# Peptides against a protein of PDB entry 8BZL, part 38

Target 1, 228 residues: chain A of PDB entry 8BZL
Amino acid sequence: SYDRAITVFSPDGHLFQVEYAQEAVKKGSTAVGVRGRDIVVLGVEKKSVAKLQDERTVRKICALDDNVCMAFAGLTADARIVINRARVECQSHRLTVEDPVTVEYITRYIASLKQRYTQSNGRRPFGISALIVGFDFDGTPRLYQTDPSGTYHAWKANAIGRGAKSVREFLEKNYTDEAIETDDLTIKLVIKALLEVVQSGGKNIELAVMRRDQSLKILNPEEIEKYV
Target 2, 242 residues: chain B of PDB entry 8BZL
Amino acid sequence: SRRYDSRTTIFSPEGRLYQVEYAMEAIGHAGTCLGILANDGVLLAAERRNIHKLLDEVFFSEKIYKLNEDMACSVAGITSDANVLTNELRLIAQRYLLQYQEPIPCEQLVTALCDIKQAYTQFGGKRPFGVSLLYIGWDKHYGFQLYQSDPSGNYGGWKATCIGNNSAAAVSMLKQDYKEGEMTLKSALALAIKVLNKTMDVSKLSAEKVEIATLTRENGKTVIRVLKQKEVEQLIKKHEEE

## One batch from the design tools (peptide; aimed at target 1 F72 A73)

Design b1_p14_6_s2 (made by RFdiffusion4, then SolubleMPNN; from b1_p14_6, 8 letters changed)
Fold by OpenDDE base, seed 4:
Structure b1_p14_6_s2 (fold): chain B 228 residues (1-228), chain C 242 residues (1-242), chain A 14 residues (1-14)
Amino acid sequence: as target 1 above (228 residues)
Amino acid sequence: as target 2 above (242 residues)
Amino acid sequence: VEQELEDKLLDVLA
């Protein structure tokens, strides 16, 4: 059947494997990204860690480089492959071009990687969407989103995963210049957006903040609770 | 599943490449793109379907891509495939420039990409690109040019053409209203608005739903310009007054 | 289901 065929068009012009990969993303935990004035913020829904599971092993937000970080929704194993490839590219770019990647550049790289897996025999699409945030050399904050198809766009704010619709609806209503006027307000906006879909408050949220000319900071639960 | 993947680039008993046809079907669902060649320039006009409030400001057109100083393209079909192909076009153009110390001729750039597209229809293990492109350009050999290419790797030069949703109807309208030898860029812009207004599945054409780029020559240089929303609004308003 | 898939495809199409 066409729906089971890898990297083929259906008679009606659909790439079912890409669409099904998007369904895998929708089953993933929610991730949110917001671009502020001088800050980028990623928030993710924490999965309930099993009592015996090391929390350190479940990271949904990761650095790609000093100036770029990524959150994802969908298949964690697929995400590891993308993250590793992106990290190698960021390092390679620094060596060959003598500058860090722009957020757009690394997003395009990831998007191209994903696209190739939608067109290559014996490979299925990646079952992940990603929110990629960071700063360009000029200090401009950037937010990009990629999907399983390899499409990417720049956003002011966006969400991916199970709660993405509700979170996006919230952001469409509440993302204003006033709401992002300060770093703290931007962080609060992300938390409020996640609280639309995350139960039990700040304990089930992971937040990462990157400010201009600063490294990625993962907020601890106590720091998150101060914003709630 | 595995058997189908190996058959992506084979002929049917009827001599059809179904995967290419199905890729073309995918393009039929994409937003409309128009190209019109004028005596004093070339234009692309594209439907913008996805207007999201949270999108960041697009530095350039969503559907219109600058390829080099003398060429631009518009895309209909799978966005990710389009991004790969537009990047490849830029690379081909740059490699040519580095090798020959002059810009790549428009048709040669189109042909180079079409060879890639064709390869993805002939060599096993790949699906066709689900993308058609319109190319506008200027070169010293043929002046202003408009090309169309499809998933098969076929291409052609055009005076006016359309790809994407309702493309057949748009082409019919273009055939009726296009005046050979008399087409100015101004009249081409008016024609583009007229055709889009009739072919887009919208009650009223708005500037937010249309992207237009023009390619002209000024002082011996090519100028590629995306029209501002206000300029598109004026074109729409003028059409509504006629 | 087909309509839902079509709507999803539109999000991926240029």
Scores: peptide ipSAE 0.020, ipTM 0.524, DockQ to the pose 0.080
OpenDDE base, seeds 1, 2, 3, 5: peptide ipSAE 0.035, 0.041, 0.018, 0.019; ipTM 0.615, 0.619, 0.522, 0.520; seeds 1, 2 fail the geometry check

Design b1_p14_6_s3 (made by RFdiffusion4, then SolubleMPNN; from b1_p14_6, 6 letters changed)
Fold by OpenDDE base, seed 1:
Order: sequence, then C-alpha cells, then structure tokens
Structure b1_p14_6_s3 (fold): chain B 228 residues (1-228), chain C 242 residues (1-242), chain A 14 residues (1-14)
Amino acid sequence: as target 1 above (228 residues)
Amino acid sequence: as target 2 above (242 residues)
Amino acid sequence: EDLELEDKLDEVLA
C-alpha cells in the first residue's frame, strides 16, 4: 500500500500530523519578531555556520516583497517552497491589484496554503512556523505569525523555534512603549531577547530591519555589536 | 516510533521525517564524494567502486556528471535515483537556457532540483530520493561555486564538503586542512587525495578507484575536465612522498 | 503551483 500522508483526526480530535509538524518547528533555530513604531525587526539564531559553509546560503530571513519579509523555524526545504509561493503571490497581486500586498493579505495566503496541506490527501503539513513582518501601504508596521496548522495572528512581538518560550517570556516582561520608542531601542530589544537563548553574543545572530518607506536591511555583525 | 518508519511522508511524534533520515543513512554507505572550492577553480573527487573488468564501457566517470557547460555534479546514493536527478538537472538547465538565452545560475539549478527533492518528502505515495549531490559550477554572479544537497531538499554552499561513506571524518579533515583564501586548485587536488586516502576503506589508494574532475576558467570560458588516470596517479604518488 | 509540482513529479517518475 502506498503510504499516503494522511492528516486525520484522532478520536480525541487532534490532528497528529499538525502537532508533529509543530514539534519539527520547536527543533528549529529560534526566530524573533518585534513591531516598533516605525520599524519592524526580525532576529534569528545563527546556527554556527560550519566553518566551510557559505554563509550566503544559510539565511533564515528573506524578503517576500519590498514591503514584507519573513523569518521561519523548522524545515528549511519546506520554508523555501512557502517563500517561493508567497513571492509569486506578491508579484501577482501587484500586477492584478496594482498595489503591494498588505502584510495581513500575504500572511493569510501563506496560512491558507499551510491549511490546505493539512487537509489534502497525500500531503503532509509544512514543518514550519513563520514570522512575517512589514509595512502596509499606509505605513503601518505589522507582525504576524503562522504555524503548521495554518493559523495566524497579529502580534506586537513574538518568537518561534527552540528558544521561543524563553524569548517570549522576556518580551512579555520587556515590551513596553518606552522599549520601542525609537528604532534603536526596538533593535536592542530584539537582540536582548535573542541573547536569552543564543550563546556567544552578536556573532550568532542574524538581524533584519525594515523601516518605514525603506527596504529590508540585513545588519552585519559589526552593526549588531553596537546594540549589544 | 516504528509505525512511522515505513511511511514516506509523515512526521513522527518528535517531528522527524524518518524516510528522509533513512535515505540519508543509505547515502552514508555509498562511495565517498568530496568537493573543494579554490580561488582558481573547483573540483569533485569521487570513489569509484565498480571496477569490473567485464564492463564494456570504460566509464571515464561513473559518479561525475556534466550538467551543462558551466556545471558538473557528483552523486552519492542510489544509482537509479541519481540518473533521474542528473537528467532532470540537465533538462532544467537546458530549459532555462532556451527561455532566457543565458546559462542558469548555479544556485538556481541547485534550488530547482532541491524543490523536486522536497516534494518527494511531502507528497504521499512518493519516497525520498536516496541521493545526495555535490555541485560544482561557475557563473557570472558568484564565480566558482560548490553546493551540497540532500534527500530533504536542503542545500548549502561550501568551501569544501563531503558526502557518502565516512563523510563526517572527511569533513573534519577538510575543516582542519582547508586554508580559506589561500586555496589553489593544485592545493585542493592535493587535499582531495589526502582526504580520500584516509576516508576510503582501501589499503592503498589507486588511480583506478578515484575519479577527479576540475572546473576552471580559461579565456573567459568554463572548462570541465576529468583527470586522466595518469594525472591521478601522479597526485597519489606525490601524496605518498610527502 | 501544486499542479506544476505534481507534473514535475510525474515527469521525474516516468
């Protein structure tokens, strides 16, 4: 019998394949997102790039469009599929609607894609959670999270992956209006949050910043160290 | 849990894809392949296991495949799976060339195949490919490149790496001896022989058991060359004298 | 895109 992937309900109402996909996410490198006043920041735990690995090919933060970027935790290959589809949708939206996607729109698209893979015969769930950040056309900063089930919510700040619990606990204590009053303070908050779970300081952090009306900027290690 | 071991596209309770892991395990038993990036070129070196005197075709290259004018790959794993994937790589590269009138960038070719591999891990009724690949190439964007991909559809760029039998030990040796920024193709070839000599389960390394291909740039063109046995013999001899 | 992927899978398996 072809072992078709079947996501079915257990007697107690659980979708085990979705839950198990969430376990795959928990094994992923930690990612954090924070919404500031006029900035959105993503930070990811850099796994020690193997000394002989090209760092260029080990990125966990990517642009979906000029106004939207995404970090993920879980299966990298699964993430690539989601990213590619999201990019296509962003471009399609620009062509058909003549405006860039809202962060909510693209999040909903990704969420719907994930949900379909939880219900489609012969498909397994995506083993990824994502933090999606960006700006709507009105300049409003947004942060969303998606999980393998296809659920999504808007957040002020959140974290995914192995260290997510500790990072969230930190954010719950330290996310205040004062803590995000400036762009620099917002960046500092993300770095501090990641340092709760990342060893060896700024060298093991990838950080992306998107400011209002600006393109995504990946900070170099030297820039990150200024905030430590 | 054993109930998840046989199913091709399901997560275990721990969030593992056992069929992917088992495919990777199978690759660990395949002949060793290594890749090394140098400043002036990139190389693949592979163990040749099938030395049958009765083979009618002297396979100049059993494990190294030319993909296009600018790329080659080596394979560790199931030969039939490798043939399918290498053919697909050639088709993807050709379609791109026809569509865009320029060679496919190296990473794009790698990612295209990796998306196929990933699909075989996510769509029911399919098993993962029991194949890891090393890719060498040149393009105008990044110059000389070395990539590795696995059955999951993950890939990465490397300065040096190894797949197949004793790959972990080989990678450790490469990490120790690889000099970043100072690696010439000549030194890379020497390093390849050194690593293969230690990682191949052979009493003595011989040229008949090793395939080496180099990718260089000459007069603004990519040159992919499989080393002749005599050239490999010279490399082995030089290593034995050191 | 799912259909394209399925088609690609079928082509590889054929």
Scores: peptide ipSAE 0.018, ipTM 0.629, DockQ to the pose 0.067
OpenDDE base, seeds 2, 3, 4, 5: peptide ipSAE 0.014, 0.016, 0.015, 0.006; ipTM 0.622, 0.532, 0.624, 0.524; seed 3 fails the geometry check

Design b1_p14_6_s4 (made by RFdiffusion4, then SolubleMPNN; from b1_p14_6, 7 letters changed)
Fold by OpenDDE base, seed 4:
Structure b1_p14_6_s4 (fold): chain B 228 residues (1-228), chain C 242 residues (1-242), chain A 14 residues (1-14)
Amino acid sequence: as target 1 above (228 residues)
Amino acid sequence: as target 2 above (242 residues)
Amino acid sequence: EELEEEDKLLEVLA
């Protein structure tokens, strides 16, 4: 008998494979997202890059489209599948609807994909949570989070991965209208939030910034150190 | 807890994929494969464990596979799985060439296979491939490249790396001796011999037990060459004299 | 439809 992966309900109504996929996310590197007034910022904990590893191939923040980017926590290979599917959908939407996707639309697409993998016999859930940020066509900044279950919600700020609890506690205390009043303050907030769980400043943080009507910018370590 | 190790492609309560971890463990017992990136080329060096006198002269490298004119790979793990994946790499590369009338970029080929490997970790009724691969290649986008992929479908680019038996020790040695920005193919070959001599569980390194392939650019063309036994002997001799 | 596409990916190696 082929051992099919089966996501089934427990007697108490739990989907254990989904819960266990969430445990895989908790083992992932920490990612944080913050929505500012006219900026969205993603930050990720850099795992100690092995001395001989090419940093180009260790990207944790990926563009889905010109107006949307994603960070994730959990299984990198699973994330790549989701990213590829999302990119195809973004391009398809541009071709068929003649407009870029809204951040909510692509989030819902990803969430639906994840949900199907929790219900289809012979599939395991995706072992990833994602922070999806970007701008809608009207210039509204958005931040969404998805989990292995296929649920999604809009956030002002959120964190995922192994340090997520500490980072969220920090954000709950420090996310104010004053703290996001400027782009620079918003960036500083993300860095400070990550420093709650990341040892050694600047060098161990990947930071991406998207401003209204601008492309995704990945900050170099020197640029990050200016905010520390 | 090993409670879920008998089930294919499911999460443990701790969020672990035991079948993937066990596949990686199996690879740890396989023959050593090294990859080293140089400024003027890239190389693979692989341990030959099974030299049977009754085997027909393997004119082709047992563990190093040419994928196309611009890429080669080496494998650590289950030979049958390796053959399937190597064939798939060739097919992907060929389909791309036919569709776009240019060779597939190196990272794109690696990614395509890694998506397949990942699928075998997510779909029911499938087991992970018990194989890690090192890829060497050249393309117009990034020049000389070295990649590593594992049973999970993860991959990364490297300046130097090792898979298989004693890989951790080999990687440690590579980190110590690899000169970033100053690595020539000649120095990379010497480094490969040095590392293999120390990490292979053999009393004496012999050319019979080592396969080496180099990928270079000559006259605007990629050249993939498996070193002759005599060339490997010379490299070993040179190392013994130092 | 997406699941069918993933199944096709697995069939490439069958």
Scores: peptide ipSAE 0.029, ipTM 0.637, DockQ to the pose 0.068
OpenDDE base, seeds 1, 2, 3, 5: peptide ipSAE 0.018, 0.019, 0.009, 0.013; ipTM 0.638, 0.628, 0.535, 0.531; seeds 1, 2 fail the geometry check

Design b1_p14_7 (made by RFdiffusion4)
Pose (drawn by RFdiffusion4):
Structure b1_p14_7 (pose): chain A 225 residues (1-47, 50-199, 201-228), chain B 238 residues (1-200, 205-242), chain P 14 residues (1-14); non-standard residues A62 YCM
Amino acid sequence: SYDRAITVFSPDGHLFQVEYAQEAVKKGSTAVGVRGRDIVVLGVEKKAKLQDERTVRKICALDDNVCMAFAGLTADARIVINRARVECQSHRLTVEDPVTVEYITRYIASLKQRYTQSNGRRPFGISALIVGFDFDGTPRLYQTDPSGTYHAWKANAIGRGAKSVREFLEKNYTDEAIETDDLTIKLVIKALLEVVQGGKNIELAVMRRDQSLKILNPEEIEKYV
Amino acid sequence: SRRYDSRTTIFSPEGRLYQVEYAMEAIGHAGTCLGILANDGVLLAAERRNIHKLLDEVFFSEKIYKLNEDMACSVAGITSDANVLTNELRLIAQRYLLQYQEPIPCEQLVTALCDIKQAYTQFGGKRPFGVSLLYIGWDKHYGFQLYQSDPSGNYGGWKATCIGNNSAAAVSMLKQDYKEGEMTLKSALALAIKVLNKTMLSAEKVEIATLTRENGKTVIRVLKQKEVEQLIKKHEEE
Amino acid sequence: DPLTAWHDAMAAAH
């Protein structure tokens, strides 16, 4: 089989294929995640008439208690999501507990890292925001990128214009903003309206403590706008 | 040998996949192919690129392929690659029926093939398949459906779409004329002739298939030349 | 035609 080293070091210690994978992420639609007191919210920018909206969604459930949003190559994302879904079931089988948000994040990150050091393969061209709750009810938000690095965040953005949205969230992520569920959703819509020039072209989802993923209707989103 | 390896599965500096983009260029030079969803069925309209006089026409169709009892598809791009992929679609549909004893839902069949296409872009060092497919079908979950896939493995559901030559012009005509939720098969047939009229008119130059439900059973039929010649006459009056 | 267009696009990239 094909064994060519695709990800290699360059002078100065750069891994060019990873950096190029990060460029693919920037070409992706904006995704925003906010961790609230008892709620986590994900929002994504949408690119069309005659298209079935159900089929092209950027927010996916990995397990009953974990879901994710992504930016970058949509085909690579389907592969990573299905790999994570299989791992969530393997964990329930072996430990008899649902996966922690951290566990599945670590798994997705290590999968991505393996694709930066394996022969015959290019890196995954996606970043992911992963949200959910732990056994003790603690809300979580994690980010993964193509290098395999992962971190926890109070709020974050990935994809096109992520730097601008992040700077908005830094100034606006306060206790008042995450005091209630309605203000937590509102902060995500405001963060997206910063780069979407729009309001009717946004998808949004909410996850509450042990209540599973709820995707909001267009009519419910129009009320906030 | 590193010297002769064209490295078909790497990123460009901008995060682009060049072989995928070149494959999409190949599809843009293929025969026009479009699909339209309606309340009582789904249709595929295709430009025949085999319009030579000395051709025999031994099959019921040239560009439209039955995948299983409830599904058909059409292709744009490299014909040989399309043969490999359509044979694999039939195998996936049969593997699902064997396992679950029920027909494969349409989206599950598209996802399964797209995973194969995505693998060719990430590992193996091979050129990708130069094929875009339109899928039409019916399942107990979502009823009548239309899907499109491209060489990278991406797919989407559409009420109407077009692939191949002059597809951008065709998508424009569909946005203007497609009445969302009010289309019948007869009106969708009229719109298909209208669209092919601009982007290309003769019955020998087109191929039309319809998918409908009759007595709880799916019917996939290629329209005879007589029915196509009558549809062409009905439009010229407009 | 598709094969030709593919290779023409590759040549142009060079």

Design b1_p14_7_s1 (made by RFdiffusion4, then SolubleMPNN; from b1_p14_7, 9 letters changed)
Fold by OpenDDE base, seed 1:
Structure b1_p14_7_s1 (fold): chain B 228 residues (1-228), chain C 242 residues (1-242), chain A 14 residues (1-14)
Amino acid sequence: as target 1 above (228 residues)
Amino acid sequence: as target 2 above (242 residues)
Amino acid sequence: APEAAYEAARRAAE
């Protein structure tokens, strides 16, 4: 079919559809992730919830498993597909291996899924980048980032989406051992980083926290304001 | 770049899916549908454009579809696409009921269809569905609910929203007049008529051109009712008197 | 389920 999606190399060796998918990510709401000592934190820019929109249906951060959480930037519908596949894999892993996935494992799974969609005829790349955070079974906090190409790396801190450049610059300057010495300081770092690009303060930030041996916690606006 | 405009599952250089955007544009020319969530119910109101005297079948509801006992939807866009999607919704709901012996949660039904829509934007050889939907429903988890979905597979829950022709203007009006926490179904019906009167670009709103369905709870059961023409006439009359 | 846990956490944060 003449309208079949084909991800092919350009004469200069570029995969344009992957690059263009990355442009879709850049249009997405900003997300930030930070790894602390015993905490991982995800923050996302809330698009001003359109007046009359139900906030519960605006999900920028999601749990993949009890020990893994993900934020994304880019096409929301694409993200939903990836999230669902990842959740299934997390459960499958528990059944097969009898242990929860490592953060690296599930990241690699997602990355592999994305990569396949860059190479399969009739499929376009996923228009999303993801920040994947959590704890390995041994209690080690992890942060990974993946992009539409299927490439992934481990990070101390990172950002994706429209304000990612500014947020990363902030993190590069302010991420120190002292800045993540405590859970509260780590949370504060994430909020400050997001405030570089988010207008109107803590009301436009969604923040998720996962501490060692604890479940995912979503902070309410009042809790966020304490760190502003 | 325009060279990507005709490709269904190809990103533009700026990361846009033009065929999805064009589908959404096409929906903007379709008949208006609006939904309003109230404390005691939820409603759909839709423009009826196909009024032909020679139609053999009296269509009581052309644009509003019952999905199951607890959910209904309205559609804006390509009729044939709408028929496919509404049928799929019914099948999904029925399969869930058979499997779990309980009604499918409203949001889960919406997401299931949205995943289908998304697939038609990502897999080659298929065009996006040229349809947006409004969903109304009740479940034990969230009570009365209103959702909107578009050709991309995105969806959201709403207190009030509109799709189709002049939807932007309608949404603006809803934002102005919707009173959060104080909306009764009666007030919602009045608001629906008010918005449709301004949105349908007709000199005079007539009951023959408007379909309205309400979803309420009575004695622990969901009741989906399409308003009779006389009831709609009364609503229009009341609006004109104000 | 992860989704249920997330929703519970979200509602608790409201």
Scores: peptide ipSAE 0.017, ipTM 0.625, DockQ to the pose 0.015
OpenDDE base, seeds 2, 3, 4, 5: peptide ipSAE 0.005, 0.000, 0.000, 0.000; ipTM 0.617, 0.524, 0.709, 0.512; seeds 2, 3, 4, 5 fail the geometry check

Design b1_p14_7_s2 (made by RFdiffusion4, then SolubleMPNN; from b1_p14_7, 11 letters changed)
Fold by OpenDDE base, seed 4:
Structure b1_p14_7_s2 (fold): chain B 228 residues (1-228), chain C 242 residues (1-242), chain A 14 residues (1-14)
Amino acid sequence: as target 1 above (228 residues)
Amino acid sequence: as target 2 above (242 residues)
Amino acid sequence: SPEEAFEEARRKRL
């Protein structure tokens, strides 16, 4: 069938569908991730939710497992598919290996999934980048980023979405050992980074914090305002 | 022309597989990777491009992957495709080891992956892998070996070769300077630095931008070693002094 | 056997 969307190479060696998926990510709300010493923090830009919209349905930060969280930029519907598959894999890993996934493992799984959608018939790339944070069983904090191509890397800090360039520039300047010396400083760093691109303070930011041996905590707006 | 460019890998009227050629074009823009076979070992030398301040780990090997105890590879092209292929290589090698209780011969591993690559050029609904690989290895059948494979699924054994950016120029230099039968690992390392210095679009070669792995035999065992930055610095310094 | 597998692989390459 000629009608099947296939990611193909251009004459100059580009995968345009992957590049266009990356453009979809750039249109997404900004997300930032920072690895501290004993903390990982995800922050996302909240779009103004319509007054009648349930805020619970617009979460851009989700748990993949007890020890792993993900934020994304790009197509929310695509993200749901990735999140659901990742959650299933995390549970499967617990059943088969009797240990939770490492952050690298689940990142690699997600990356492989994305890659397959860049090479499979009748599929388009996922229009999402993801920041994946968590703790390995040994208590090591991890931050990974994935893109629509299925590439992934480990980061100290990174950002994705429409404001990612500005946020990354901020992080490159301000990410120091001193800036992440405490959990609170790490949280402040994320908030300050997001404020480079988000107006109106804590009302437009969603923050999730995972500390060593603790579950994901989503900060409420009042808690965020304390750091602003 | 456009009809053949945008569909499943099919032959043009001229008998060309444009999607494969375009995949090769993508590889031509990737970082340079060299392989050199010596009498006493094999090496891979690759350009490191991913130097970001916010990266958690400076990956000691961005482009060089250990496949098993007797083989390693380097990749040029799409990183995600490379990750899939390198994982598959590892799986093939382990399955062989499990089945036969001995390591897979180098060429057999290369061939197995090349069959996969070829399949992605022939079967509908798939694009070629945008990756070329250099393989280094040792086996009891042929000793030290160097192979190159491309998106078509073609491969060949080499004394020295290059993939990625400026590969044609690098190959020409290798042809001029490679001394068949007299190549030591030491001389091969020097040659690798010489070629990379000329083929990389950098004014000065630095150790942070180059990764090198060697494969040798010690006491009847294969040793795969990624050179430390200090060792690479010494090689660069030595080259600058000559 | 590994040797048979090697020889078979070799034959398939020719």
Scores: peptide ipSAE 0.131, ipTM 0.531, DockQ to the pose 0.061
OpenDDE base, seeds 1, 2, 3, 5: peptide ipSAE 0.158, 0.036, 0.158, 0.028; ipTM 0.654, 0.508, 0.666, 0.526; seeds 1, 2, 3, 5 fail the geometry check

Design b1_p14_7_s3 (made by RFdiffusion4, then SolubleMPNN; from b1_p14_7, 8 letters changed)
Fold by OpenDDE base, seed 5:
Structure b1_p14_7_s3 (fold): chain B 228 residues (1-228), chain C 242 residues (1-242), chain A 14 residues (1-14)
Amino acid sequence: as target 1 above (228 residues)
Amino acid sequence: as target 2 above (242 residues)
Amino acid sequence: APEAAMAAAEAAAR
């Protein structure tokens, strides 16, 4: 019987499995997202890649479509499932609606997927939060966050994972219209925010940039060092 | 705490999946398997623990499985779980070949199995697979490749890695002795013997207790070869002389 | 169900 009812209400009205999934997210590597004027930037803390590990297989920032990318904190295997489902939906939307998804649409899709895994018998919640960034077809930059519960909100800037509190506090103080006036300043803001929790500078940061009408660009370490 | 140990894979209050961690613990007690990527090939070396005198000398690799013409894997953990997963790998590879008329890329095969592993950690009524795998392969996209996957459905590409008993010590030795860009298959074989000699819980390393497979390219074809006992003996002897 | 994941993998492979 207990194998079916994984996520149930406590006597106090809590969904413990959702709360515990949020704890799994808090143990994840820190990710930060910032919406600029004509740019969206994702930054992720690089865990010390084992010397013998291939770096190409350790990506925490991925494209969902040409106009949308995602960073996550929490269980990597869970994230892979969500990413794959989101990619399929993005392609399906292009086929059926003949337009790319809006960032809100794909966020809502992911959120709905997560919510279903909190309510369906025999399923545990996804142990991931996600920062979803991109451009709508009108050219508006967007940033959304989802959590294991399936809630989602739009943000100007946000962070998830183990260092999220410190990064958010930094962003609350430093996110101004002046700080995002240019693409370079926006990138600098993300790097500075991550440096609040990441030791040893640009070598431990993965940074991705999406500009209006441009594809996702992952910055190399040399490019990151220019902003430090 | 105990309530989270006995049920379907659920999160602990600390956000841990104890059933996955316990599956990993089971793997830690399994025989050692290591993989080493070289410039001219890739190898798997595995500890053979069940030397039963009554086993027919059919030198079937106990722990190394051919998946297709371009890939092989080694397994650490529960044998029955390993058999299920290796069969699934073969089926996935075959289905891809039939659909696309080309061999499945190595990483895609690994990912497909990892999605299955992940599902067994998320869906009720299932336990995680008590198995980690090392994958060796060649494809036209990335050439020679080595991957590791665990019960959680996580995977990564490696130049050298180890799973099973004393894997942490083995990885430390590999990190010390692995020479990036200069690793030949010959040097990789020597390194494999060196690491196994130090990490296996045996008084003396013998060819009977070690399985080694190499994956190379010859005349534009992948060749997967399990080393003969005599070849392994020669490698051990060479190591003892050094 | 893992069967559904396998079926989805099969469906995605179709």
Scores: peptide ipSAE 0.028, ipTM 0.633, DockQ to the pose 0.024
OpenDDE base, seeds 1, 2, 3, 4: peptide ipSAE 0.032, 0.019, 0.013, 0.030; ipTM 0.638, 0.547, 0.556, 0.638; seeds 1, 2, 3, 4 fail the geometry check

